# Peptides against a protein of PDB entry 5FRP, part 30

Target 1, 225 residues: chain A of PDB entry 5FRP
Amino acid sequence: VEWTESIPQIIATREDISKELNQALAKTFIDSDPRVRRTSVMIFNKVPVTEIWKNITNKAIYTSLLHLAREKHKEVRELCINTMAKFYSNSLNEIERTYQNKEIWEIIDTIPSTLYNLYYINDLNINEQVDSVIFEYLLPFEPDNDKRVHRLLTVLSHFDKKAFTSFFAFNARQIKISFAISKYIDFSKFLNNQESMSSSQGPIVMNKYNQTLQWLASGLSDSTK

## One batch from the design tools (peptide; aimed at target 1 N127 A169 F170 K176)

Design b2_p18_4_s2 (made by RFdiffusion4, then SolubleMPNN; from b2_p18_4, 6 letters changed)
Fold by OpenDDE base, seed 2:
Structure b2_p18_4_s2 (fold): chain B 225 residues (1-225), chain A 18 residues (1-18)
Amino acid sequence: as target 1 above (225 residues)
Amino acid sequence: SYEDWPPIFREQLELLDK
């Protein structure tokens, strides 16, 4: 654990890390101790993306990072999901595609597919996290239409069939969420009008309001679990 | 097809239609 904690500093200060160090680092991602795996994932958060691409040349490290998205240990998994999404976004923004880094890009380009496939696990906590990283890192708000479309096409270009299906399902859900929110707003306006609430429609609208809220809440993970 | 969707999305959408 202690030597792994020193790796971020080594990567940040050295132009080239040895093959031996890369091999040693690769082993830490499959270590039996979750703390070691966590520390290894944190390297991708602590070290600038440009330095990671320069110094981490062992493909197995990147592959292992992606595998940790399905890790049983909750903390490691959650960290990994956030880390890989952020790393993907940073890589798209800061790393040029070259002949030398092509093989690593082939792995990194699968991150969106890896994330969208997590919806098939059917875990509310995982789903919420994937939702979050999609909006924050994979498909962030971009006012420039050309950049937004280009980013979307980049994300979709490496999807497997399941990821595409998940993507369509996600979008369908988002449309329904938007509709539900609109209804919620309308119901709220109605409920804030005392005359309307005293009408025969009052109880009916209240029921619809509650149903809408329940549906919106059902998509959220229970913070108590 | 809808049947190929992740179950969580189907469940969520079905709840809204009730």
Scores: peptide ipSAE 0.466, ipTM 0.914, DockQ to the pose 0.831
OpenDDE base, seeds 1, 3, 4, 5: peptide ipSAE 0.465, 0.465, 0.465, 0.459; ipTM 0.914, 0.914, 0.913, 0.912

Design b2_p18_4_s3 (made by RFdiffusion4, then SolubleMPNN; from b2_p18_4, 6 letters changed)
Fold by OpenDDE base, seed 2:
Structure b2_p18_4_s3 (fold): chain B 225 residues (1-225), chain A 18 residues (1-18)
Amino acid sequence: as target 1 above (225 residues)
Amino acid sequence: SFEDWPPIFQEQLEKLDK
């Protein structure tokens, strides 16, 4: 653990990391101690993306990072999902595609597919996290149409079949969420009107309001668990 | 097709349609 904790400083200060160090680092991602694995993932958060690409040349490290998205240890998994999504976004923004880094990009380009495939695990906590990282890192709000389309095409270009299916399902759900929110607002307005609430429709709208609210909440993980 | 969607999405959408 202590050795792994020193790695971010080494990567930040050295122009060239030895092959041996890369090999040693690769082993930490599969260490039996979740603290070691966590520390390894944190390297990608603590070190600038440009320095990571420059100094971490062992492709096994990147592959191992992606595998941790399905790890049983909750803290490590959650950290990994956020880390890889952020790393993907930062890489797209800051790292040029070259012949030298092509093999690493082949791995990094699979991050969106890896994330969208997590929906098949059928875990509400994982789903919520994936939703979050999609909006924050994979497909963030972009007012420039060309940039937005380019990002979307980049994300989709390496999808497997399941990821595509998940993507379409996700979008369909978002449309339904938007519709539900619209209904929620309408029902809220109705219920806030005393005359309307006192009408024969009052109880009916109240029921629909509650159902809509329940549905909207059903997609969220219970923070108490 | 809908049947190929992640189960969580299927369940969520089915609940809304009721």
Scores: peptide ipSAE 0.459, ipTM 0.910, DockQ to the pose 0.837
OpenDDE base, seeds 1, 3, 4, 5: peptide ipSAE 0.376, 0.020, 0.456, 0.029; ipTM 0.885, 0.454, 0.908, 0.583

Design b2_p18_4_s4 (made by RFdiffusion4, then SolubleMPNN; from b2_p18_4, 8 letters changed)
Fold by OpenDDE base, seed 5:
Structure b2_p18_4_s4 (fold): chain B 225 residues (1-225), chain A 18 residues (1-18)
Amino acid sequence: as target 1 above (225 residues)
Amino acid sequence: SYEDWPPYFQELLEKLDK
């Protein structure tokens, strides 16, 4: 039957088309024009994660995506950081680990490490963005303790040494922030009491309050930049 | 060790301890 003979050609054509498409897409991620790179990153935002995993089979595309996190072009970098974090989270939630996709998972599993390593660039804007994606995508709020622990272990299992160090530093900061906020609340209560403000401790508490506010503010990126 | 932390975190934490 003539239609049966066409099936191998169709399969071959699909494979060829898929290969060509993947090759073409891989080139766009390293294009000299930031607009082209941006468009390429946006594919990961516009296409469902399941379709991405199905159709994008070239490892170089995923590797290139991760490299854009350290790109010089601010807009592309910021987009990439958000995109890769979201993609990681969606992949964990929706993509099963199989033998066939193992090689891609080996790359995707490095996304948390890649993100935590960005703190070493020492850029406040980057740091703020990394903070944001950690809370939103990497280690989101999860009321189920078992799921939360499992997610944490998954994230940590592929850390390099620098990422681990950054992770510990991050957590130490969070503890201190929490403590500072607690102090801020106490100071605010004190300052709102007129009798307390008139006491000998008034100026001391005011000074500590100001120091706390300055510290809290210093951790935030200057929104004016 | 603390010395291996990203400088951002080192500086931030040192400021709070003062």
Scores: peptide ipSAE 0.497, ipTM 0.918, DockQ to the pose 0.847
OpenDDE base, seeds 1, 2, 3, 4: peptide ipSAE 0.492, 0.497, 0.492, 0.475; ipTM 0.918, 0.918, 0.918, 0.914

Design b2_p18_5_s1 (made by RFdiffusion4, then SolubleMPNN; its pose is not in this set)
Fold by OpenDDE base, seed 5:
Structure b2_p18_5_s1 (fold): chain B 225 residues (1-225), chain A 18 residues (1-18)
Amino acid sequence: as target 1 above (225 residues)
Amino acid sequence: KTLLEEFNEIVKKLEEEA
């Protein structure tokens, strides 16, 4: 009986700690000292994604994280861009969408748009970093076609008009090329297997292979023109 | 305690719970 009475106090203490943590972090993310902001961003790198989602429930923290992508302080900005991209990817992989976390997901789902909108700053260093995090975290290489398409559709589903424009300008071609190369490799493997070529699927695969080659050739020719 | 110190304490607690 005495043990049951202590449980609410322990839970209350944890809730209090969580509340205090969320209040403190909300302040540190907007602190005037770049070192404090940097340290705040680092929490998202040091703490497992599952623990972040569990313990950080204040929406303002996530919103503030996204705003730091446009931070004037270079080091903080660069850290933030890497952090938010990685956090997005980890969240997609490890966090289930529930009713309880819906509001946070609404913010996190804007990360791709936030990143692609950085291209409008017209800064070479930022562009290079955005390119890097897109290929590393946002749209990583995925050998499974269904998973790759699903990830792409997830990323695109929350784009604003500006993000779409940037996507088509900078990355759409690269994604298509990557996809085509992957298909080319698969087709090449298939074509090298004599048993597969003798199957009813042989002519179909050959046709797709030729279409892929033609597409690659046309795309590469347009880039050299 | 400085805000930084408070932050470090919070991070440490989060790391211990992970």
Scores: peptide ipSAE 0.101, ipTM 0.732, DockQ to the pose 0.012
OpenDDE base, seeds 1, 2, 3, 4: peptide ipSAE 0.039, 0.000, 0.191, 0.038; ipTM 0.572, 0.253, 0.815, 0.573; seeds 2, 3, 4 fail the geometry check

Design b2_p18_5_s2 (made by RFdiffusion4, then SolubleMPNN; its pose is not in this set)
Fold by OpenDDE base, seed 5:
Structure b2_p18_5_s2 (fold): chain B 225 residues (1-225), chain A 18 residues (1-18)
Amino acid sequence: as target 1 above (225 residues)
Amino acid sequence: KTLLEEFNEIVKELEKKA
């Protein structure tokens, strides 16, 4: 009976620790010292995504993380951009959407828009980094067509007008090319299989293959023009 | 304790729970 009375105290202690942690982190993310801000961002890199979602419940922390993408300090900004992109991807893969975490997801779902809006800064280094994290984390190569489309739709579903404009200007073409290449590979594999070619689907796949090749050729020609 | 020291302690605690 005595051990049961200690459980609430332990839980309360954990809650207290959690509250203190969240309060401390909220302060460190907006600290005047770039080293402190950097260390704050690194928490999202060092701690598993599941533990972050469990223990960091203060919305202000996530909002502050997103704001650091426009940080004047180059090292902190670069770290933040990589961190938030990776965190977004990991969250999509590992964190279930629940009623309890809805408010945090509302913030996290703005990460793609936040990243694409960085193109308006018109900085070559930032643009290159954004391109890199988009292809690595935001819209990674996915051989499964359904998963790839689902990810793309998820990313686009929360875009503001500016993000859409940037997407179409810089990345839409690359995404289409990557998709077309994936289709090309699939079609090539199909065409190399004699049994598949003899099937009723053979002519249909051949037609799609030709359309894909024509699209690729036209897209590549426009880039060389 | 500096804010940085407090942060490092927090990180260590979070790493232990992971």
Scores: peptide ipSAE 0.074, ipTM 0.718, DockQ to the pose 0.012
OpenDDE base, seeds 1, 2, 3, 4: peptide ipSAE 0.021, 0.048, 0.059, 0.022; ipTM 0.592, 0.670, 0.675, 0.491; seed 4 fails the geometry check

Design b2_p18_5_s3 (made by RFdiffusion4, then SolubleMPNN; its pose is not in this set)
Fold by OpenDDE base, seed 2:
Structure b2_p18_5_s3 (fold): chain B 225 residues (1-225), chain A 18 residues (1-18)
Amino acid sequence: as target 1 above (225 residues)
Amino acid sequence: KTLLEEFNEIVEKLEKEL
């Protein structure tokens, strides 16, 4: 009997904690101190995704998280970009779409667009970070074709026009890089064979190899600035 | 208590309940 009476109090306490948390987070995400904003973002890294979805119900918190991707403070911005990408991936993997969480999903589904839109800032460091989180979290390597296609379609399903443009540009770049790397490997193998180097094709391959290296170096140099 | 202190206390409580 005493245990049953404690359950409502525990539930009430949890609801109170949830309310207080939501109120506090709504304020801390927009606090003037970047340290406070940073700490707020870290909650999404420290707390399991299932618990975040359960306890953080204020839409404004999620919206504020997404806005920090364009934060002027570099450290907060970088943390936010990594955090939201990871959170998106974890949400897709662990959170079911229900009627109750529909409104939060509407915000979370904009994370891919939010990230791809960062390319328009034309900041090399931001671009590199976006590239990294895309490969790590948004479009991770997946050997299962059906899962890979499903993830891709999910990511693309909520793209705005700008995000699509950035996506195609990124994909085109990736294809070019992959092609260049493949050719570099082929050329390197060819050059390691002395018989092949002495052939009539030797000078041609050497020239192509040098061109490939220059192209790769120029692309990498732009990324290292 | 500062807002940050209150926030940290809430986070710590949540972490303990997990």
Scores: peptide ipSAE 0.122, ipTM 0.748, DockQ to the pose 0.012
OpenDDE base, seeds 1, 3, 4, 5: peptide ipSAE 0.058, 0.089, 0.040, 0.092; ipTM 0.618, 0.693, 0.630, 0.708; seed 4 fails the geometry check

Design b2_p18_5_s4 (made by RFdiffusion4, then SolubleMPNN; its pose is not in this set)
Fold by OpenDDE base, seed 2:
Structure b2_p18_5_s4 (fold): chain B 225 residues (1-225), chain A 18 residues (1-18)
Amino acid sequence: as target 1 above (225 residues)
Amino acid sequence: KTLNEEFNEIVEELEKKS
């Protein structure tokens, strides 16, 4: 009977510890030292998604994670973008939506919009990273049509106007890239044929080939940047 | 304790729970 009387005190202590932990974490996410902020982001990579949702209950932590997507420190920003995209995907796959976690989901559901809004920065490195995480985590390859459609609808369901605009721009760009790659292949085949190269069309195709390469390269960031 | 020390302790605790 005496042990039963100690249970409320233990529970209270545990709740207090949890609260203190969450408060401490919230501070580390906004620390002036980028190394501390980096380590904070790494928690979301090192700890299983189910344990994160169970133990991290302070909304400010999740909000701070999303804000780091626009971090001035390049390494922290890049890590954050990858982390939040992966965390979003893992959450969709492993975390059930309940009444208790509704408020956290309201924040997590804004991750796709947050990522697509990064296109407005007009930085090639950021654009490449956003493209990468979209294909890897937000809209991964899915052979099942129903699952693919459901994922797409989930991603789009919380878009703001700017995110929708960038989404359509992204799709338009992908179509253009696909077309350019197709033309590149065709031009390459033509140039590998000696008979074709000796024709009057040889120099014209060579010029178009170079233009296509230049266009494709212009969409990529400098390797030295 | 420094903020870094506190952070490390938190990470260790979370890892133990996982």
Scores: peptide ipSAE 0.039, ipTM 0.553, DockQ to the pose 0.013
OpenDDE base, seeds 1, 3, 4, 5: peptide ipSAE 0.028, 0.259, 0.022, 0.024; ipTM 0.607, 0.841, 0.565, 0.584; seeds 1, 3 fail the geometry check

Design b2_p18_6 (made by RFdiffusion4)
Pose (drawn by RFdiffusion4):
Structure b2_p18_6 (pose): chain A 225 residues (1-225), chain P 18 residues (1-18)
Amino acid sequence: as target 1 above (225 residues)
Amino acid sequence: EEELEEFLKNFYDELSEE
């Protein structure tokens, strides 16, 4: 851990080495101890994306980084998901493509598909995290009308069938959710004024809204929240 | 409404089976 903690500054201060470091971090990314694996992925977080793209070039680093996204260990998996997504975003907003660096890009480009494939594991927390992460770094809410799409295609550019089916299913659920929140408000407004304390639908509509709110809360990690 | 309730509760189960 002590050794792994020092790399970001070294990489940030010297290009003298990209050989031994690439040879070592590969082992550091698959160590038995999760502390070192965390401290390893923290590199992609602490040191700027450009110096990563310049200094570390070994194929195994990126594959291990993405590989850990499916790991049992939680603290490593979450930081991994967030990191490789923010990295994917920054790894397009700063670094162009040439004849030589494309060799590794096929990994950076399979990041969204890998991210979308996490939904298939069917974990509330993970689904929540991927949901939060995608719209934070991948498909941002800014800044304009045209580029969102221009990049949306680049995100969609490298998908497997699963990534598409899940990409679309996430969208198919959006309408049904909208049809819920809209009725949720249409039912929640029932308390604007006295419509039926026990009249028209008092004994029935309360237990439609009260039971309907559980449907939307069934997909969240903490439904009681 | 019954179909919507089943769909919202089982959306990720059905997605995982695929």

Design b2_p18_6_s1 (made by RFdiffusion4, then SolubleMPNN; from b2_p18_6, 8 letters changed)
Fold by OpenDDE base, seed 2:
Structure b2_p18_6_s1 (fold): chain B 225 residues (1-225), chain A 18 residues (1-18)
Amino acid sequence: as target 1 above (225 residues)
Amino acid sequence: LEELQEELENFFEKLSKE
C-alpha cells in the first residue's frame, strides 16, 4: 500500500523532470554557441526515435531542429540535415500517428519540404548533401512497390509549391545524369577499341566523350571547397 | 548552461541504453 502512494509522486517527479528537461533543451537549441547547438542536435541521433517522441514534447524543440537546416555554421547545418532526414524516416517507420502526437507530426511532416527547399540556396555542397539524404532516408530504395508508392505519396503530401518544383527538377537531373553515365560508358568502350577509333566515327565519338565528361565533372561539387 | 547540457546528455544517454 505504501508503494502505491509513492507512485503518484514518482510520476509527478518524472513529469516535472521531463518538463524541466524540455525547457532546458529548448534553450540549448537556440544557444549562441554552435557547440551547444550541435550537442542538442546529437541527442536526436543518440536517442532512439521512440524515446525522443515520448520525452520531447515541446514542439518548439522540433521547430528549432528544422530551422537549424539553414544554420550559418556549416558543421551544425550538415549535422542537422542528416539528423532530421534520418529522424523523419525513423518516425515514419516506428511512430504511430495519434491524436496526442498530432501537433508534433505536423512539424515532422514538413521535413521533406524543408530539405527540398534547401536547393534554392544554390550551394553545391548543400545540394549534394540533400541529394544524399533523399536517397538514403526520404525516398530509400524499396523493392515493394506498394510500400514505395506509399512512402512517395507520404513525402509529397506535405510539399509546398517550391518543394514540388525542386522535386521535379531533382528527378530530371537524375535522369540526365544516368543517361550521361551510360553514354560515358559506351563512349569509353568505343574508344578502347582500336578499330573503332580508326574509323570515321572515331573523332566524333571522342568529341562526345569529352563533352559528356565535362558535363559530368561540372555537376560534381569541389570537395576541396 | 554547461551543467544543464551535461545533465541533459546524461539523461538522454541513460534513455538510449534502456
Scores: peptide ipSAE 0.095, ipTM 0.751, DockQ to the pose 0.012
OpenDDE base, seeds 1, 3, 4, 5: peptide ipSAE 0.050, 0.076, 0.029, 0.086; ipTM 0.642, 0.725, 0.598, 0.734; seed 4 fails the geometry check

Design b2_p18_6_s2 (made by RFdiffusion4, then SolubleMPNN; from b2_p18_6, 9 letters changed)
Fold by OpenDDE base, seed 2:
Structure b2_p18_6_s2 (fold): chain B 225 residues (1-225), chain A 18 residues (1-18)
Amino acid sequence: as target 1 above (225 residues)
Amino acid sequence: EEELQNYLENFFENLSKS
């Protein structure tokens, strides 16, 4: 109720309004009500990235956004993780680095590290979400090799030690999964060939197939719970 | 600017009603 009374009087100077709005917005990110925090995060989803960078100049807002990735309220946390990843990607694509926005970029450049550090919480749901946003926003599919490498280097350039560790662990897992899937396909093809199954290699391949399935099931089952 | 302003205005208006 107290917030409503102050808005009408501030219409006089655009700069003052902007400052006051920024201050007010900064408070909403740390509000005790999860609904308020959620709505605050949604600003970054609803407003174009260029307008955000132009009008939101209070560093505390960006810092608070990043902190919400670890908050206790599940819905707000999940929204924040998706939002910050998308915002990072959009910023890289649409916002030029200038002297004026350097301080904000210093915060935004920590988003990849912030996300990768979430793996240390050891929560399966969080891990899955982080995996998803990495593939969707941080390191999206890029057919141009130079652009892909450039994006990768940009993402890695501000990693802390923990982020690097989780990054390598993630990549190692992906390689293993890819390998397992490839083997699964090969085994499946083999199993569909009756001549191959009747061969001396049939039982060996069947055993390897079962082992691969068990490994995949154990890894995937943990991700689905 | 107008889009952000409109969103913020609506946002704060909704906050005042809650």
Scores: peptide ipSAE 0.218, ipTM 0.797, DockQ to the pose 0.012
OpenDDE base, seeds 1, 3, 4, 5: peptide ipSAE 0.173, 0.201, 0.206, 0.193; ipTM 0.763, 0.781, 0.787, 0.777

Design b2_p18_6_s3 (made by RFdiffusion4, then SolubleMPNN; from b2_p18_6, 5 letters changed)
Fold by OpenDDE base, seed 2:
Structure b2_p18_6_s3 (fold): chain B 225 residues (1-225), chain A 18 residues (1-18)
Amino acid sequence: as target 1 above (225 residues)
Amino acid sequence: DKELEEFLKNFYEKLSKE
């Protein structure tokens, strides 16, 4: 009976410790010393994604991580770009979207946009790094057409206008028109797959598709002006 | 700085063991 009474205290203590850790970590991400910031970013590289989501609950930490993509310190920035891209990919693969983690997902879902916006800095080194992480983590090679299309739609669904423009510019440069066409074909196939559309994810995919189309249309309209 | 590094290290270790 006595041990049962101690459980709430232990839980409370754990929560308190967790809160304190989150608060401390939030401060380290904005520390003036780049070494401290670097170490903070490394947590996201070293700790499994599931544990990160479980233990880091302060949204400010995630926001700060994303902000470091534009860090003045080159080494920290480069590390951050790789880290956030990888973290995004791992999160998509391993973390379920729930009501409880919705606020964090809202931040994480902006990672693709954050990365694509880095192209506007017009730095060759940054561009090369962004290219690399896009191919490695954001839009990796996927032989399954449905999965590939789903990932693409997920990535695009949260793009801002600038990111979308950058995406198209990039694709225009790197993706032979043939590959772009192939992706559109794959998308069409996915949409025509009744089983996929009838699934619980069907409406979500459709919403993402519609959003993507809207952005495409908007981008095309701007180019014609 | 050293204290912070140690803290972060400890934090990481704790997270990795769970």
Scores: peptide ipSAE 0.102, ipTM 0.728, DockQ to the pose 0.013
OpenDDE base, seeds 1, 3, 4, 5: peptide ipSAE 0.031, 0.030, 0.020, 0.034; ipTM 0.669, 0.661, 0.581, 0.677; seeds 3, 4 fail the geometry check

Design b2_p18_6_s4 (made by RFdiffusion4, then SolubleMPNN; from b2_p18_6, 9 letters changed)
Fold by OpenDDE base, seed 2:
Structure b2_p18_6_s4 (fold): chain B 225 residues (1-225), chain A 18 residues (1-18)
Amino acid sequence: as target 1 above (225 residues)
Amino acid sequence: DEELKDFLENYFKRLSEL
């Protein structure tokens, strides 16, 4: 009986501790020392996404994380960009959208826009990093067409005007290339099957394959100039 | 700085044990 009476107190203590920890963590993201900020960002890399969502309930922490993408300190910024992109992808894959976590999702859903807006800084190193994380985490290669489209729509659904413009300017070509490569692979597989080649679809697929190759060749040649 | 480091390490440890 006595232990049952202690449970509410323990739970309350845990909540209090959790609140205090969240408050303390929130302060570390805005600390003047870049090393402290770096360490704070690393929390999102070291702790599983499910545990982050469960234990970090202060929305200010997430907002601060996103803000560090524009950090002046190069190492912190680079770490943050990678971290937030990965965290976004992991969240999409592992975290269910509920009423309770809606406010956090509203922040997390802005990560793609936040990343694409970095192109306006016009820094080559930042651009290269953003390109990298987009391909690795935001819009990874997905062989399933439905999943790929769903992911794309999810990423685009929360774009601001600037992000959308940047997407079309810089990445529309990349997406097209990725899509073309995917089609190329599918066509190549089809063409390698003799039975498929002898079918009525054979000539049609061959034509599409040739068109895709020509487009890819042209696009790659232009990128090397 | 050391206190913060210790705090964070402990925090991380606790989170990983959840």
Scores: peptide ipSAE 0.088, ipTM 0.697, DockQ to the pose 0.012
OpenDDE base, seeds 1, 3, 4, 5: peptide ipSAE 0.069, 0.053, 0.070, 0.066; ipTM 0.700, 0.665, 0.701, 0.692; seed 1 fails the geometry check

Design b2_p18_7 (made by RFdiffusion4)
Pose (drawn by RFdiffusion4):
Structure b2_p18_7 (pose): chain A 225 residues (1-225), chain P 18 residues (1-18)
Amino acid sequence: as target 1 above (225 residues)
Amino acid sequence: SLMEDFNEYIEEFEELLE
């Protein structure tokens, strides 16, 4: 851990080495101890994306980084998901493509598909995290009308069938959710004024709204929240 | 549940691709 903690500054201060470092971090990314794996993925977080793209070039680093996204260990998996997504975003907003660096891009480009494939594991926390992460770094809410799409295609550019089916299923669920929140408000407004303390639908509508709110809460990690 | 609905949607879309 002590050794792994020092790399970001070294990489940030010297290009003298990209050989031994690439040789070592590969082992550091698959170590038995999760602390070192965390401290390894923290590199992609602490040191700027450009210096990563310049200094570390070994194929195994990126594959291990993405590989850990499916890991049992939680603290590593979450930081991994967030990191490789923020990295994917920054890895397009700063670094162009040439004849030689494309060789590793086929990994950076399979990041969204890998991310979308996490939904298939069916974990509430993970689904929540990928949800949060995608709209934070991948498909941002800014800044304009045209580029969102221009990049949206680049995100969609490297998908497997699963990524598409899940990409679309996430969208198919959006309408059903909208049809829910809208009725949720249409039911929640029932308390604006006295419509039915026990009249028209008092004994029935309360237990439609009260039971309907559970349907939206069934997908969240903490439904009781 | 949302999770069941979401899985059914995925299955339906996979069947369409087949």

Design b2_p18_7_s1 (made by RFdiffusion4, then SolubleMPNN; from b2_p18_7, 10 letters changed)
Fold by OpenDDE base, seed 2:
Structure b2_p18_7_s1 (fold): chain B 225 residues (1-225), chain A 18 residues (1-18)
Amino acid sequence: as target 1 above (225 residues)
Amino acid sequence: SLLEEFQELVKKLEEELK
């Protein structure tokens, strides 16, 4: 009976500890010392993605992580870019979308746009790094066509106009127009698969597809002007 | 220092994740 009474206190203590951790971490991400910011980013590299999602619930931490992509300190910025790309990929692979984590996903879903927007800085070193993380983490090689299409649609579904423009400008060159076309074809095949359309995800995929098509059409029209 | 506090928190998190 005594242990049962201690459970709420333990939970409360854990919640308090979690709150304190989140508050402390939120401060370290915006600390004036680059070493502190670097150490903060390293948490996302050292801690499994599932544990991060479980324990880091303060939205400000994720927002701050994304902001560090534009950090003036080169080492912190480079680490952040790699970290957020990897974290995005791991999250897509390991974290389910639930009602409880929706608000965090809304932030994480902006990582692709955040990365593609870095091309506008017009820094060769940043561009090379962004290229690297896109092919390593955002749009990795995937032999399964359905998985490739899903990943591509997921990445594109939250693009802002600038990110989309960058995607067409840089990735369309690296991803030979042939690959984009191939992905379009694969997506069309995926949509034509009745089993995929009959699933609960069918309408969501269709919506993402339509958005992607509109973006592709808009991007192609802008590139031809 | 904030850095030391953070390092301690990280260690605690790492231990809890084990």
Scores: peptide ipSAE 0.028, ipTM 0.588, DockQ to the pose 0.013
OpenDDE base, seeds 1, 3, 4, 5: peptide ipSAE 0.026, 0.033, 0.036, 0.000; ipTM 0.589, 0.586, 0.546, 0.243; seeds 3, 4 fail the geometry check

